# Designs tried in a protein design run: peptides against a protein of PDB entry 4A54. Part 51

Target 1, 94 residues: chain A of PDB entry 4A54
Amino acid sequence: MSVADFYGSNVEVLLNNDSKARGVITNFDSSNSILQLRLANDSTKSIVTKDIKDLRILPKNEIMPKNGTKSPSTNSTKLKSAETYSSKNKWSMD

## One batch from the design tools (peptide; made by RFdiffusion4, then SolubleMPNN)

Design b2_p18_6_s4 (from b2_p18_6, 8 letters changed)
Fold by OpenDDE base, seed 1:
Structure b2_p18_6_s4 (fold): chain B 94 residues (1-94), chain A 18 residues (1-18)
Amino acid sequence: as target 1 above (94 residues)
Amino acid sequence: DKLEELTKKLKEALEKAL
């Protein structure tokens, strides 16, 4: 599989500085190793892959954090994801 | 679970692109 197969997936990214970002994967620049996320406020965040400490794909029913703004509608990927998840910690999946 | 599997595949895809 390629990164492009995950375009439209909603992800939570933990960076090396322990900051977090949630967004939809919109693009990947393989030449520069930059992952692009569309955030809930419709802004774009570019993340260098080497700065990613961890990441997870979110269930389809999980919404991005809203700051008074509706998250952008996304086209569903062909990937089958679970509707619900339970985590004992921030990165655990059942 | 399924999300964990997909997450693993995404991580592998990112690693292969480096």
Scores: peptide ipSAE 0.637, ipTM 0.924, DockQ to the pose 0.604
Fold by OpenDDE base, seed 3:
Structure b2_p18_6_s4 (fold): chain B 94 residues (1-94), chain A 18 residues (1-18)
Amino acid sequence: as target 1 above (94 residues)
Amino acid sequence: DKLEELTKKLKEALEKAL
């Protein structure tokens, strides 16, 4: 099992300096041992694994940081209704 | 607890990546 199997999991991380971070695991850099969390404010925090004192996976019912799924800004490009210029073909019945 | 087990697995995965 790899760290990648836990992408999308909400975790609480306790650091060696006794600070805490909560977020969703978005990435892990295995070369540098850096865990990336998306925080509740949609910012990203990079944590060096050696600085982790403890961690826990949070239950799903805890307020997941709003996946800022950018609501596709439906740029409702109001397709300007092509004004069908009704060429009134005047039926001149001559 | 399932969450405890998953947490353990995550910790193990992190340790293996060191």
Scores: peptide ipSAE 0.664, ipTM 0.926, DockQ to the pose 0.674
Fold by OpenDDE base, seed 4:
Structure b2_p18_6_s4 (fold): chain B 94 residues (1-94), chain A 18 residues (1-18)
Amino acid sequence: as target 1 above (94 residues)
Amino acid sequence: DKLEELTKKLKEALEKAL
């Protein structure tokens, strides 16, 4: 399966800085390892995969709060994160 | 649990995309 198979899923993301984000997966940039979430306020948050500590899919009917909202802990396993991040420029010849 | 299984698959998909 690919990340694209999960577009439209509501997720809670725990970041390495212990902040949380909740939103619907709208896009994934595999070249730059960036996960995009639509938040409750209809804004878009871009998350670098290496900054993700943990993640869980939420029930469809669960309220989607704004960033910073504390939710009950999950028993999910931590995600594997990348060591480094470098944005790929489509105009670069690297 | 279905959501747990789907979460696992999503994590695997993200890991494969690294």
Scores: peptide ipSAE 0.663, ipTM 0.925, DockQ to the pose 0.553
Fold by OpenDDE base, seed 2:
Structure b2_p18_6_s4 (fold): chain B 94 residues (1-94), chain A 18 residues (1-18)
Amino acid sequence: as target 1 above (94 residues)
Amino acid sequence: DKLEELTKKLKEALEKAL
């Protein structure tokens, strides 16, 4: 499995400085080891993987960040394991 | 549980990308 398989998942990240961030995984830069999260305020946070102390995937029923930015749904919704915790790709406001 | 398993897989994926 790759990090891309988890795009759209809501995660809580604990950093080495004991700060926390919650957001949806929108991108991963493998060359620079940077995990990108969309936060509840629709801002983007870039986290260097080496700064991550711990992380967890949050249940779908927990508060999801606003879908303000179109998270490119990578078609790889196939988590090889039966359950994808991806947020809805498109909020049809209509 | 299932979330714990998925979390483990995500951690493994991040580690493999290093």
Scores: peptide ipSAE 0.629, ipTM 0.924, DockQ to the pose 0.688

Design b2_p18_7_s1 (from b2_p18_7, 6 letters changed)
Fold by OpenDDE base, seed 1:
Structure b2_p18_7_s1 (fold): chain B 94 residues (1-94), chain A 18 residues (1-18)
Amino acid sequence: as target 1 above (94 residues)
Amino acid sequence: DELEKLTEELKKALEEEL
């Protein structure tokens, strides 16, 4: 599966500096390893993958940027309801 | 769960394109 299969998915990214970014995946630059997110304010954030500590795809009932997709378009997968997760090195979603 | 599975698939996709 490619990163492009997840374009439009709403994600939360935990960075190595412990900051978080939430947005829709709009692009991935494989040459430079840069993940691009569209944020809620319609701005774009570019994240170097090396700076990513962890990430998760958000449930369908999470607040999304406009025209965000709740699941990968290539995968007809229904999303679970929102759960509260604590920040940790690896998120577990059961 | 399904979201965890999709998340892991995304992580793998990111790793494969590094």
Scores: peptide ipSAE 0.621, ipTM 0.918, DockQ to the pose 0.639
Fold by OpenDDE base, seed 2:
Structure b2_p18_7_s1 (fold): chain B 94 residues (1-94), chain A 18 residues (1-18)
Amino acid sequence: as target 1 above (94 residues)
Amino acid sequence: DELEKLTEELKKALEEEL
């Protein structure tokens, strides 16, 4: 299972400095080990995974950040592959 | 509970992608 399977999940992250962040997982950069959360104020917080002390997925009934996607229901693990619709504008120069 | 299970799966996924 990949971190991408949890995109749209609402999480609480406890950082090593004992601060907390709550938000919806919007992205994970595996190359840099950065987890991105959309916060309740619609801002994005980038968290380096090494700075995470603990985390938990929040129930759907908890206050979600504005414009957050619904936590993936257990049933629909539709790995919606972000098909980047590269609109290949195939410029058919015929 | 199920959320705990999903949380552990997320933690594992994060560890695997490090």
Scores: peptide ipSAE 0.629, ipTM 0.919, DockQ to the pose 0.700
Fold by OpenDDE base, seed 3:
Parts: C-alpha cells; structure tokens; sequence
Structure b2_p18_7_s1 (fold): chain B 94 residues (1-94), chain A 18 residues (1-18)
C-alpha cells in the first residue's frame, strides 16, 4: 500500500516538538520524505516524515471547519447550444 | 477499530517509502 492511497484522508499529526497539525493529505514527496497537508485555512503545510512522532486518521465526519471556501460556483456557463442553422438551401432545379 | 487499522497501514506505507 502506498501513501497515495491515503490522499484525501483527514489526519492529525503529532510532531517531535509536541506540536500538532490537522489536515487532509494532498501529496507525498518520496524523494524528500515530505508529507503535505491542506489545513483548515486552505493553506498547505509540508511535514518532513522524520519529524513525525505519531499520526492518526480522523473520521470522515469530523467536520473540519470548512472555512467557507466558496466552492467556486462552477458557473456552468451553459454553452448555449450553437443552433446549427442548417440552412437547407433547397436548390429547386427547374 | 477500522480507523486504527487504516492508521497503521498509513504508518507502514510511510515507513516503506522512506
């Protein structure tokens, strides 16, 4: 199993300095051993794995205070269906 | 607990990629 299988999981990370971070796993850099979390304020925190003392996955229902990042209202710009004006040129051959 | 199991799997995955 890879760390990528846990992308989108909400985690609490306890660091070696006894500080805590909570966020959603967004990325893992295996080359540098860096775990990236998206925090409640939509900022990103990079954590070096060697600095992790402990971690736990949190229940999905823990309402991270979604700071109301307005879901970008995908203004579904209704692409107005280009009315293909099929100009039937009725060529009347007389 | 399922979450505990998943947590241990994540820990293992982190260790394996180090």
Amino acid sequence: as target 1 above (94 residues)
Amino acid sequence: DELEKLTEELKKALEEEL
Scores: peptide ipSAE 0.644, ipTM 0.921, DockQ to the pose 0.724
Fold by OpenDDE base, seed 5:
Structure b2_p18_7_s1 (fold): chain B 94 residues (1-94), chain A 18 residues (1-18)
Amino acid sequence: as target 1 above (94 residues)
Amino acid sequence: DELEKLTEELKKALEEEL
């Protein structure tokens, strides 16, 4: 599969600095290895793939603390609110 | 579970496009 097959999926990304970002995958730049996430505030966060420590696709029913922008469901996962989390948040893979 | 499987496929896809 390609990364494009996951466009519209809601993901949580754990970075090497232990910060977290949640967002909908909107694009992947293979030339520069940059994953783009649409955040809850409709801004775009660009993440260099090498800076990703871990990631997970978020479940459709995951309760988000903030009412984020409902992203259109493109693929199998319901797009939940994209959020940015501090490094203090414990990583849990589903 | 299914989400874990899909997550692994996404990780693999990211690695393949590097």
Scores: peptide ipSAE 0.613, ipTM 0.919, DockQ to the pose 0.767

Design b2_p18_7_s2 (from b2_p18_7, 6 letters changed)
Fold by OpenDDE base, seed 5:
Structure b2_p18_7_s2 (fold): chain B 94 residues (1-94), chain A 18 residues (1-18)
Amino acid sequence: as target 1 above (94 residues)
Amino acid sequence: SELEKLTEELKKALEEEL
């Protein structure tokens, strides 16, 4: 599978600095190894993959704060709003 | 779970494109 197969997926990314970002995967730059997330405020966050400690695809039913912008949908899938935050704790995988 | 499986596939995809 390619990363492009996951465009439109809502993900939570844990960075090496223990900060977290949540967003919809909109692009992957293979040349520079940069994952792009659309955030709740409709901005784009670029993440260098080497800075990723862990990530997970978020469930569709996960409750997330809305910031006036709904997450974009791909493949007719409605996604929850993205968000960014800092956390020192790892999440549990389901 | 299915999401866990998909997550692992995404991780693999990221690794393959590095």
Scores: peptide ipSAE 0.618, ipTM 0.916, DockQ to the pose 0.731
Fold by OpenDDE base, seed 4:
Structure b2_p18_7_s2 (fold): chain B 94 residues (1-94), chain A 18 residues (1-18)
Amino acid sequence: as target 1 above (94 residues)
Amino acid sequence: SELEKLTEELKKALEEEL
């Protein structure tokens, strides 16, 4: 599956700086590793994947809060470290 | 749960596109 298969999904993203963002996935830039979320205020937030500590898909009926809002008790799985994502996205010229 | 499974698939998709 591709990230595009999840467009329209509501997600909560935990960043490495311990801030949270909630929004609907609208786009993914694979060249730059940027995930775009539409927030509750209809603004767009661009998140570099290396800055993601954890994420989870939210129920469809869950209210989408503004950035920094905490969620009720939910299950989540931690993502790989920022260093891992940065390493995978590096390009070397021969 | 279904959402947990979907979350894991999304994580895999992100990793595969890196």
Scores: peptide ipSAE 0.632, ipTM 0.917, DockQ to the pose 0.544
Fold by OpenDDE base, seed 1:
Structure b2_p18_7_s2 (fold): chain B 94 residues (1-94), chain A 18 residues (1-18)
Amino acid sequence: as target 1 above (94 residues)
Amino acid sequence: SELEKLTEELKKALEEEL
């Protein structure tokens, strides 16, 4: 899969400085490794991939930024609300 | 979970384009 397959997905990004950003993936610049998120206030945040400590796709029933879309879903993949956050570098969502 | 699976796919996609 490519990052483009996730355009419109709502994500929470944990940065290396322990700050968080939440928004809809709108673009990915592969040449510069920059992920762009549309935030709730309709502004755009550019995140360098190397600054990402962790990330997760949010359930579609959570608050979406304006003009956001549902996360990708296929016959074999269905978004669920159940998730568990940990301070570890990998979030458990089972 | 399915969300975790999708998250891992996104992470792999990001890594693939690095």
Scores: peptide ipSAE 0.613, ipTM 0.915, DockQ to the pose 0.630; fails the geometry check
Fold by OpenDDE base, seed 2:
Structure b2_p18_7_s2 (fold): chain B 94 residues (1-94), chain A 18 residues (1-18)
Amino acid sequence: as target 1 above (94 residues)
Amino acid sequence: SELEKLTEELKKALEEEL
């Protein structure tokens, strides 16, 4: 699979400096290894892949950025629905 | 879970693009 298959997915990114970003994946620049997120305030954040410590795809019932999509969608690829995860742990995914 | 599976696939995709 390619990163493009996940465009429209809502993700939470943990950076190496322990800061977090949450947004919808809008683009990936493979030449420069830049992941682009649309944030809740409709701004765009560009994240260098090497700065990512961890990430998770958020369930559809989580708060979505403005003008975001709740599920990944591409013209050629359909992904299974991501609905729920354990609430016990911050990064838990059952 | 499906969320975990999708997350792992995304992580793999990011790694493969390096």
Scores: peptide ipSAE 0.602, ipTM 0.915, DockQ to the pose 0.651; fails the geometry check

Design b2_p18_7_s3 (from b2_p18_7, 5 letters changed)
Fold by OpenDDE base, seed 4:
Structure b2_p18_7_s3 (fold): chain B 94 residues (1-94), chain A 18 residues (1-18)
Amino acid sequence: as target 1 above (94 residues)
Amino acid sequence: EELEKKTKELKEAIEKEL
């Protein structure tokens, strides 16, 4: 299975600085190790995989409202999330 | 459970393509 098989999936990414990004996977650049997300504001965020602490795929119908978790990018939309996470890469999933 | 499985598969795919 390739990362391309997951294009269009909604994901939440926890970064090493404990900030979060949430968006749809639009591309993966294996040469540069970059995961690209489309955010709720239709902007694009590129994440270097080495900066990823953890990630999870979200339900398709999960509401991602603005004004929530801190995004690592100034161009990234902050999305409200009631989701909790563990520092040990432990996430609750349905 | 299904999302957990897919998440694992995605992580593995990333690791394989790096």
Scores: peptide ipSAE 0.683, ipTM 0.933, DockQ to the pose 0.635
Fold by OpenDDE base, seed 3:
Structure b2_p18_7_s3 (fold): chain B 94 residues (1-94), chain A 18 residues (1-18)
Amino acid sequence: as target 1 above (94 residues)
Amino acid sequence: EELEKKTKELKEAIEKEL
């Protein structure tokens, strides 16, 4: 069995520094010992296998935690309501 | 579990292709 047989699998990788990465296996570079994951934000993470402490395959239905795209806090610049200068048309009836 | 088996197989595949 080859790593390629697992392409498309969703995995959780525990790194030696105790950080975790979750993603879909997209590639394995055997020459450089690099596992590539597609993350929830569609970016690619390359992981050197020597840095992997542990890994597990996740169920297909586990919703990858949407990296909460920090909704750009649209600083709703409160459009200062343009004070409608009510031009009082003073009708001078002569 | 099936996932545990597959996980083991993946680990073994990585080790074999290093």
Scores: peptide ipSAE 0.695, ipTM 0.935, DockQ to the pose 0.615
Fold by OpenDDE base, seed 1:
Structure b2_p18_7_s3 (fold): chain B 94 residues (1-94), chain A 18 residues (1-18)
Amino acid sequence: as target 1 above (94 residues)
Amino acid sequence: EELEKKTKELKEAIEKEL
């Protein structure tokens, strides 16, 4: 399985600095080890994988970035503001 | 549980492509 199989999935990424980013996976640059997310405001965020502490795929009932693609595990609901966290939140997986 | 499984698969995919 490749990361490309998860393009369109909505994910929450916990960074080493304990900040969080939420977005849809749009690309993975294997050569540079960069995961790209589309955020709720339709901007893109590039994350170096070494800076990732943890990540999870969000459930279908979670709000997704604008124009997010459907995934078997996620449904799109548009956000009006970017989902970025400076503190740890509760994580749940189904 | 299903999302946990998929999350694990995603993590493994990242690791394999690094």
Scores: peptide ipSAE 0.673, ipTM 0.932, DockQ to the pose 0.710; fails the geometry check
Fold by OpenDDE base, seed 2:
Structure b2_p18_7_s3 (fold): chain B 94 residues (1-94), chain A 18 residues (1-18)
Amino acid sequence: as target 1 above (94 residues)
Amino acid sequence: EELEKKTKELKEAIEKEL
């Protein structure tokens, strides 16, 4: 399977500094090892994969903290919200 | 369970393309 098969997926990325980013996967640059997320405010965050401690695909029905502007995804998965924060939230996965 | 599977597949895909 390719990372491109997951474009449009809503994900939470835990970084090595324990901060989190939430967004929709829009691109993966294999040459530079960069994962790109579209955030709720329509900005793009580029993450170097070596800085990723963990990640998870979010369920469509997950209640996310309301921080910032919600933007619809151009893909099949709607972006509920995006947040960058340093707190450790409990991970739950279906 | 399904999301855990997909998450694993995504992680493996990233690793493969590095």
Scores: peptide ipSAE 0.672, ipTM 0.933, DockQ to the pose 0.732; fails the geometry check

Design b2_p18_7_s4 (from b2_p18_7, 7 letters changed)
Fold by OpenDDE base, seed 2:
Structure b2_p18_7_s4 (fold): chain B 94 residues (1-94), chain A 18 residues (1-18)
Amino acid sequence: as target 1 above (94 residues)
Amino acid sequence: DELEKLTKLLKEAIEKEL
């Protein structure tokens, strides 16, 4: 079992200071021991694992405050590779 | 190590949901 197996899981993290963070596990930096959560506002919170006291997985039905982040529709919306539209903005010097 | 700690916490979290 690896931490990566839990990527995409919605979790509540209880920190040593008794504060809580809720979000989706997006990454774990093993070199720095940092767990990354995507929050409801689409921001990323980095949590040092040493500061984690407890963790629970939130049930799918617990309405995380639906900020309108569309449930990742399992529609394999191919993340359209941001085609780097090299828009050659020809700065016409006219 | 911290990886082991986190792995344990995640495993325990799954068990709590069962």
Scores: peptide ipSAE 0.560, ipTM 0.893, DockQ to the pose 0.106
Fold by OpenDDE base, seed 5:
Structure b2_p18_7_s4 (fold): chain B 94 residues (1-94), chain A 18 residues (1-18)
Amino acid sequence: as target 1 above (94 residues)
Amino acid sequence: DELEKLTKLLKEAIEKEL
């Protein structure tokens, strides 16, 4: 079992200062002993493992408040295909 | 080491959910 087996898991991390962080495990830097969490606002929080007091896995159904990233309504600007009306130059011979 | 610590915490976290 490796730390990588938990990538994508929602976790709550209790720190030594009694603060809490919630997010999805995205990476672990073994060289620097840093756990990376993606937060609900899509930002990344780096946590030094030495500062971790405890950890729990959150159930899948706990709706992390999806800050509803309003999918930018891509106003599909209908690029009106400029139908180049080929104006047939009616060369009227007078 | 810190990797071992983290691994232990994760294992214990799984056990708490079961």
Scores: peptide ipSAE 0.567, ipTM 0.893, DockQ to the pose 0.089
Fold by OpenDDE base, seed 1:
Order: structure tokens, then C-alpha cells, then sequence
Structure b2_p18_7_s4 (fold): chain B 94 residues (1-94), chain A 18 residues (1-18)
């Protein structure tokens, strides 16, 4: 399982300050531990992972940012990789 | 490890959809 498998997923992020951000995962900067979301207005929000309290994947029937992709679905053992919006290498933590 | 944290959150998020 890799973070890159979730690129293109539409998510809601709950922050430690109880604010929420909704967007499509476009990148993760492992060096700085920053998750990047594309918002509905096509802007990019950078979130430090330390500030993340919780995360959920939004159903496809909910409002998605422009050109959002479906969230990965899993039925068996494999997670379906979403479209990657970043050129970052795919890596797993095992 | 923040990567581990994020990976866990994403994994749990998938599990919530099941």
C-alpha cells in the first residue's frame, strides 16, 4: 500500500483545529510531510500531515473538484490505484 | 513517522467505505 495509490482520490481532511478541507489528493511530499489537495476552485492546498486529525474518502456522488477522479475501490486484496496527478514515484511502506 | 501516520489514515479511510 502506498500513498501514491490514493492520488486522484476525493477526500475530506479533518484538521487538529477542527477545520475541514475537501479536495483531490494530488501529491505527497515525503521530505516535508505535506499532503497536497486540489480544491474545488482549482487551487492547491498544502497540509502538513501533523495537522491532520482524520481523513475520509468521499463518495463519488458528492461534490468533487473539477476533473476529480473516483476514489479507489477495494473488493479483494488489491487497492485500485487512482489517476496520479503527480510525477512522484510509487512507493510502499513495508 | 508522518508517512506511517498518513498511510494509516488512508488505510482506515478505505476500510470505512467497506
Amino acid sequence: as target 1 above (94 residues)
Amino acid sequence: DELEKLTKLLKEAIEKEL
Scores: peptide ipSAE 0.547, ipTM 0.890, DockQ to the pose 0.085
Fold by OpenDDE base, seed 4:
Structure b2_p18_7_s4 (fold): chain B 94 residues (1-94), chain A 18 residues (1-18)
Amino acid sequence: as target 1 above (94 residues)
Amino acid sequence: DELEKLTKLLKEAIEKEL
């Protein structure tokens, strides 16, 4: 098992200073011991491994609030309930 | 080494999700 097996995983990293970072693992620089995370705003955060206190994998269903993904404005097209105007065909018998 | 540390943390993280 290698670190590369976790590329694409969404993780929460707890740092030694008790700060947290959430992002997708995009790369690990083994020469410098730097873990790279892509954050919700599409920026990259570099974390030195020695500063990591703990790490957890986030569930796939946890929608990371994409900062700046315009939630597709669900144009709630108000389905105008087509009021079925019952045209009473008054057949006037003469 | 730091690679071993990170690998351990990742393995432990998987074990926590199972």
Scores: peptide ipSAE 0.566, ipTM 0.895, DockQ to the pose 0.096; fails the geometry check

Design b2_p18_8_s1 (from b2_p18_8, 8 letters changed)
Fold by OpenDDE base, seed 5:
Structure b2_p18_8_s1 (fold): chain B 94 residues (1-94), chain A 18 residues (1-18)
Amino acid sequence: as target 1 above (94 residues)
Amino acid sequence: SSLEEKLSKKLEESLKEL
């Protein structure tokens, strides 16, 4: 199997410094051996493979970091239809 | 690469533990 077979998987990465990162595998740079994760805040974290101590795939039922679907605030821009009150200036010519 | 193979193996092993 290749790393690409796991694109879209949610993973927890344990680094050699005992820090952890969680995210979705989005890419692997084979030239530089860099794993790219999309984090819960939609940012991308690049991890050098040599710095990875361990890795686990998270089950789908684990609360994926809710990408805060910013509910598109329907800024209902009330297009105030400027009712062009055509004031019929009845020019009464005298 | 050797590092890519190592990473792929770790991912595969983790998949078997689910």
Scores: peptide ipSAE 0.609, ipTM 0.908, DockQ to the pose 0.619
Fold by OpenDDE base, seed 1:
Structure b2_p18_8_s1 (fold): chain B 94 residues (1-94), chain A 18 residues (1-18)
Amino acid sequence: as target 1 above (94 residues)
Amino acid sequence: SSLEEKLSKKLEESLKEL
C-alpha cells in the first residue's frame, strides 16, 4: 500500500518534539519524504517524515472541530465603477 | 524510499485500528 492510497484521510500526527498536527493528507513528496496536510484553517502544513513519531487516522464520524471560522462572507462590494462624469465644461468663449 | 515505506506501514496499521 502507498501513501497515496490515504489521500483525503484525516490524520493526527505526533511529532518527535511532542507537538501534534491534525489535517487531511493532500500530498506526499516522495523525493523529499514530505507529508502535506490541509489544516482546519485551510492552510497547508508540510511535515518531514523523519520528524513523525506516530500517526493515527481519525474516524470519519469524528466531527473535526470545525473551527467555526465562518469564512467571512466577502461582501463583494461591487465597487460600482464611479463613472467619472467628465462634465466637459464647454467653455463657450463668446 | 525507506521513510515512505515506514509512513505507509504506520498508515496501514492505523487503518486496522479503526
Scores: peptide ipSAE 0.608, ipTM 0.908, DockQ to the pose 0.605
Fold by OpenDDE base, seed 2:
Structure b2_p18_8_s1 (fold): chain B 94 residues (1-94), chain A 18 residues (1-18)
Amino acid sequence: as target 1 above (94 residues)
Amino acid sequence: SSLEEKLSKKLEESLKEL
């Protein structure tokens, strides 16, 4: 699998300095080996892969801080219920 | 790259632990 297969995953990264970062994988720079995470405050953190001691994917049920990253508004095309204008042809038999 | 492969393997292993 490639790193790109994990885009959108929420991860906890343990760094070699024992600091932790949590965020959504948004990008990987293959040229520089840099992992980009979107953090809870909508900022981006760049992490050099060599500085990563360990990494875990967080389960979906862990309360991601609601970064108001607009889930791409799934245009729920509210299928406006096609108001079936039942043209009741009231055929008035006069 | 070797580092990319290392990272992808870590992600893959983490996925198996879920």
Scores: peptide ipSAE 0.604, ipTM 0.908, DockQ to the pose 0.770
Fold by OpenDDE base, seed 3:
Structure b2_p18_8_s1 (fold): chain B 94 residues (1-94), chain A 18 residues (1-18)
Amino acid sequence: as target 1 above (94 residues)
Amino acid sequence: SSLEEKLSKKLEESLKEL
């Protein structure tokens, strides 16, 4: 199999320095042996393959911790319903 | 490349553990 067969997979990568990275495999640069991951914050991390100690594919059901990007508090600006001033124009036909 | 083969093998091994 090629690395491209795993595009879109969620992975946890353990680096030689014992740091970890989690993300979706988006690309592999075969010329430079660089794995690209999309992280939870939508940024891209490039990892040199030689720096990878180990990796695991995460099950599809593992909700990648959505970094709680604070849903922009939809300040529900209560649009104060403009009180439709019913101007009762009493058209008196005399 | 040898590094690509190494990475592919690790991915394949990880797939078998699922």
Scores: peptide ipSAE 0.608, ipTM 0.908, DockQ to the pose 0.652

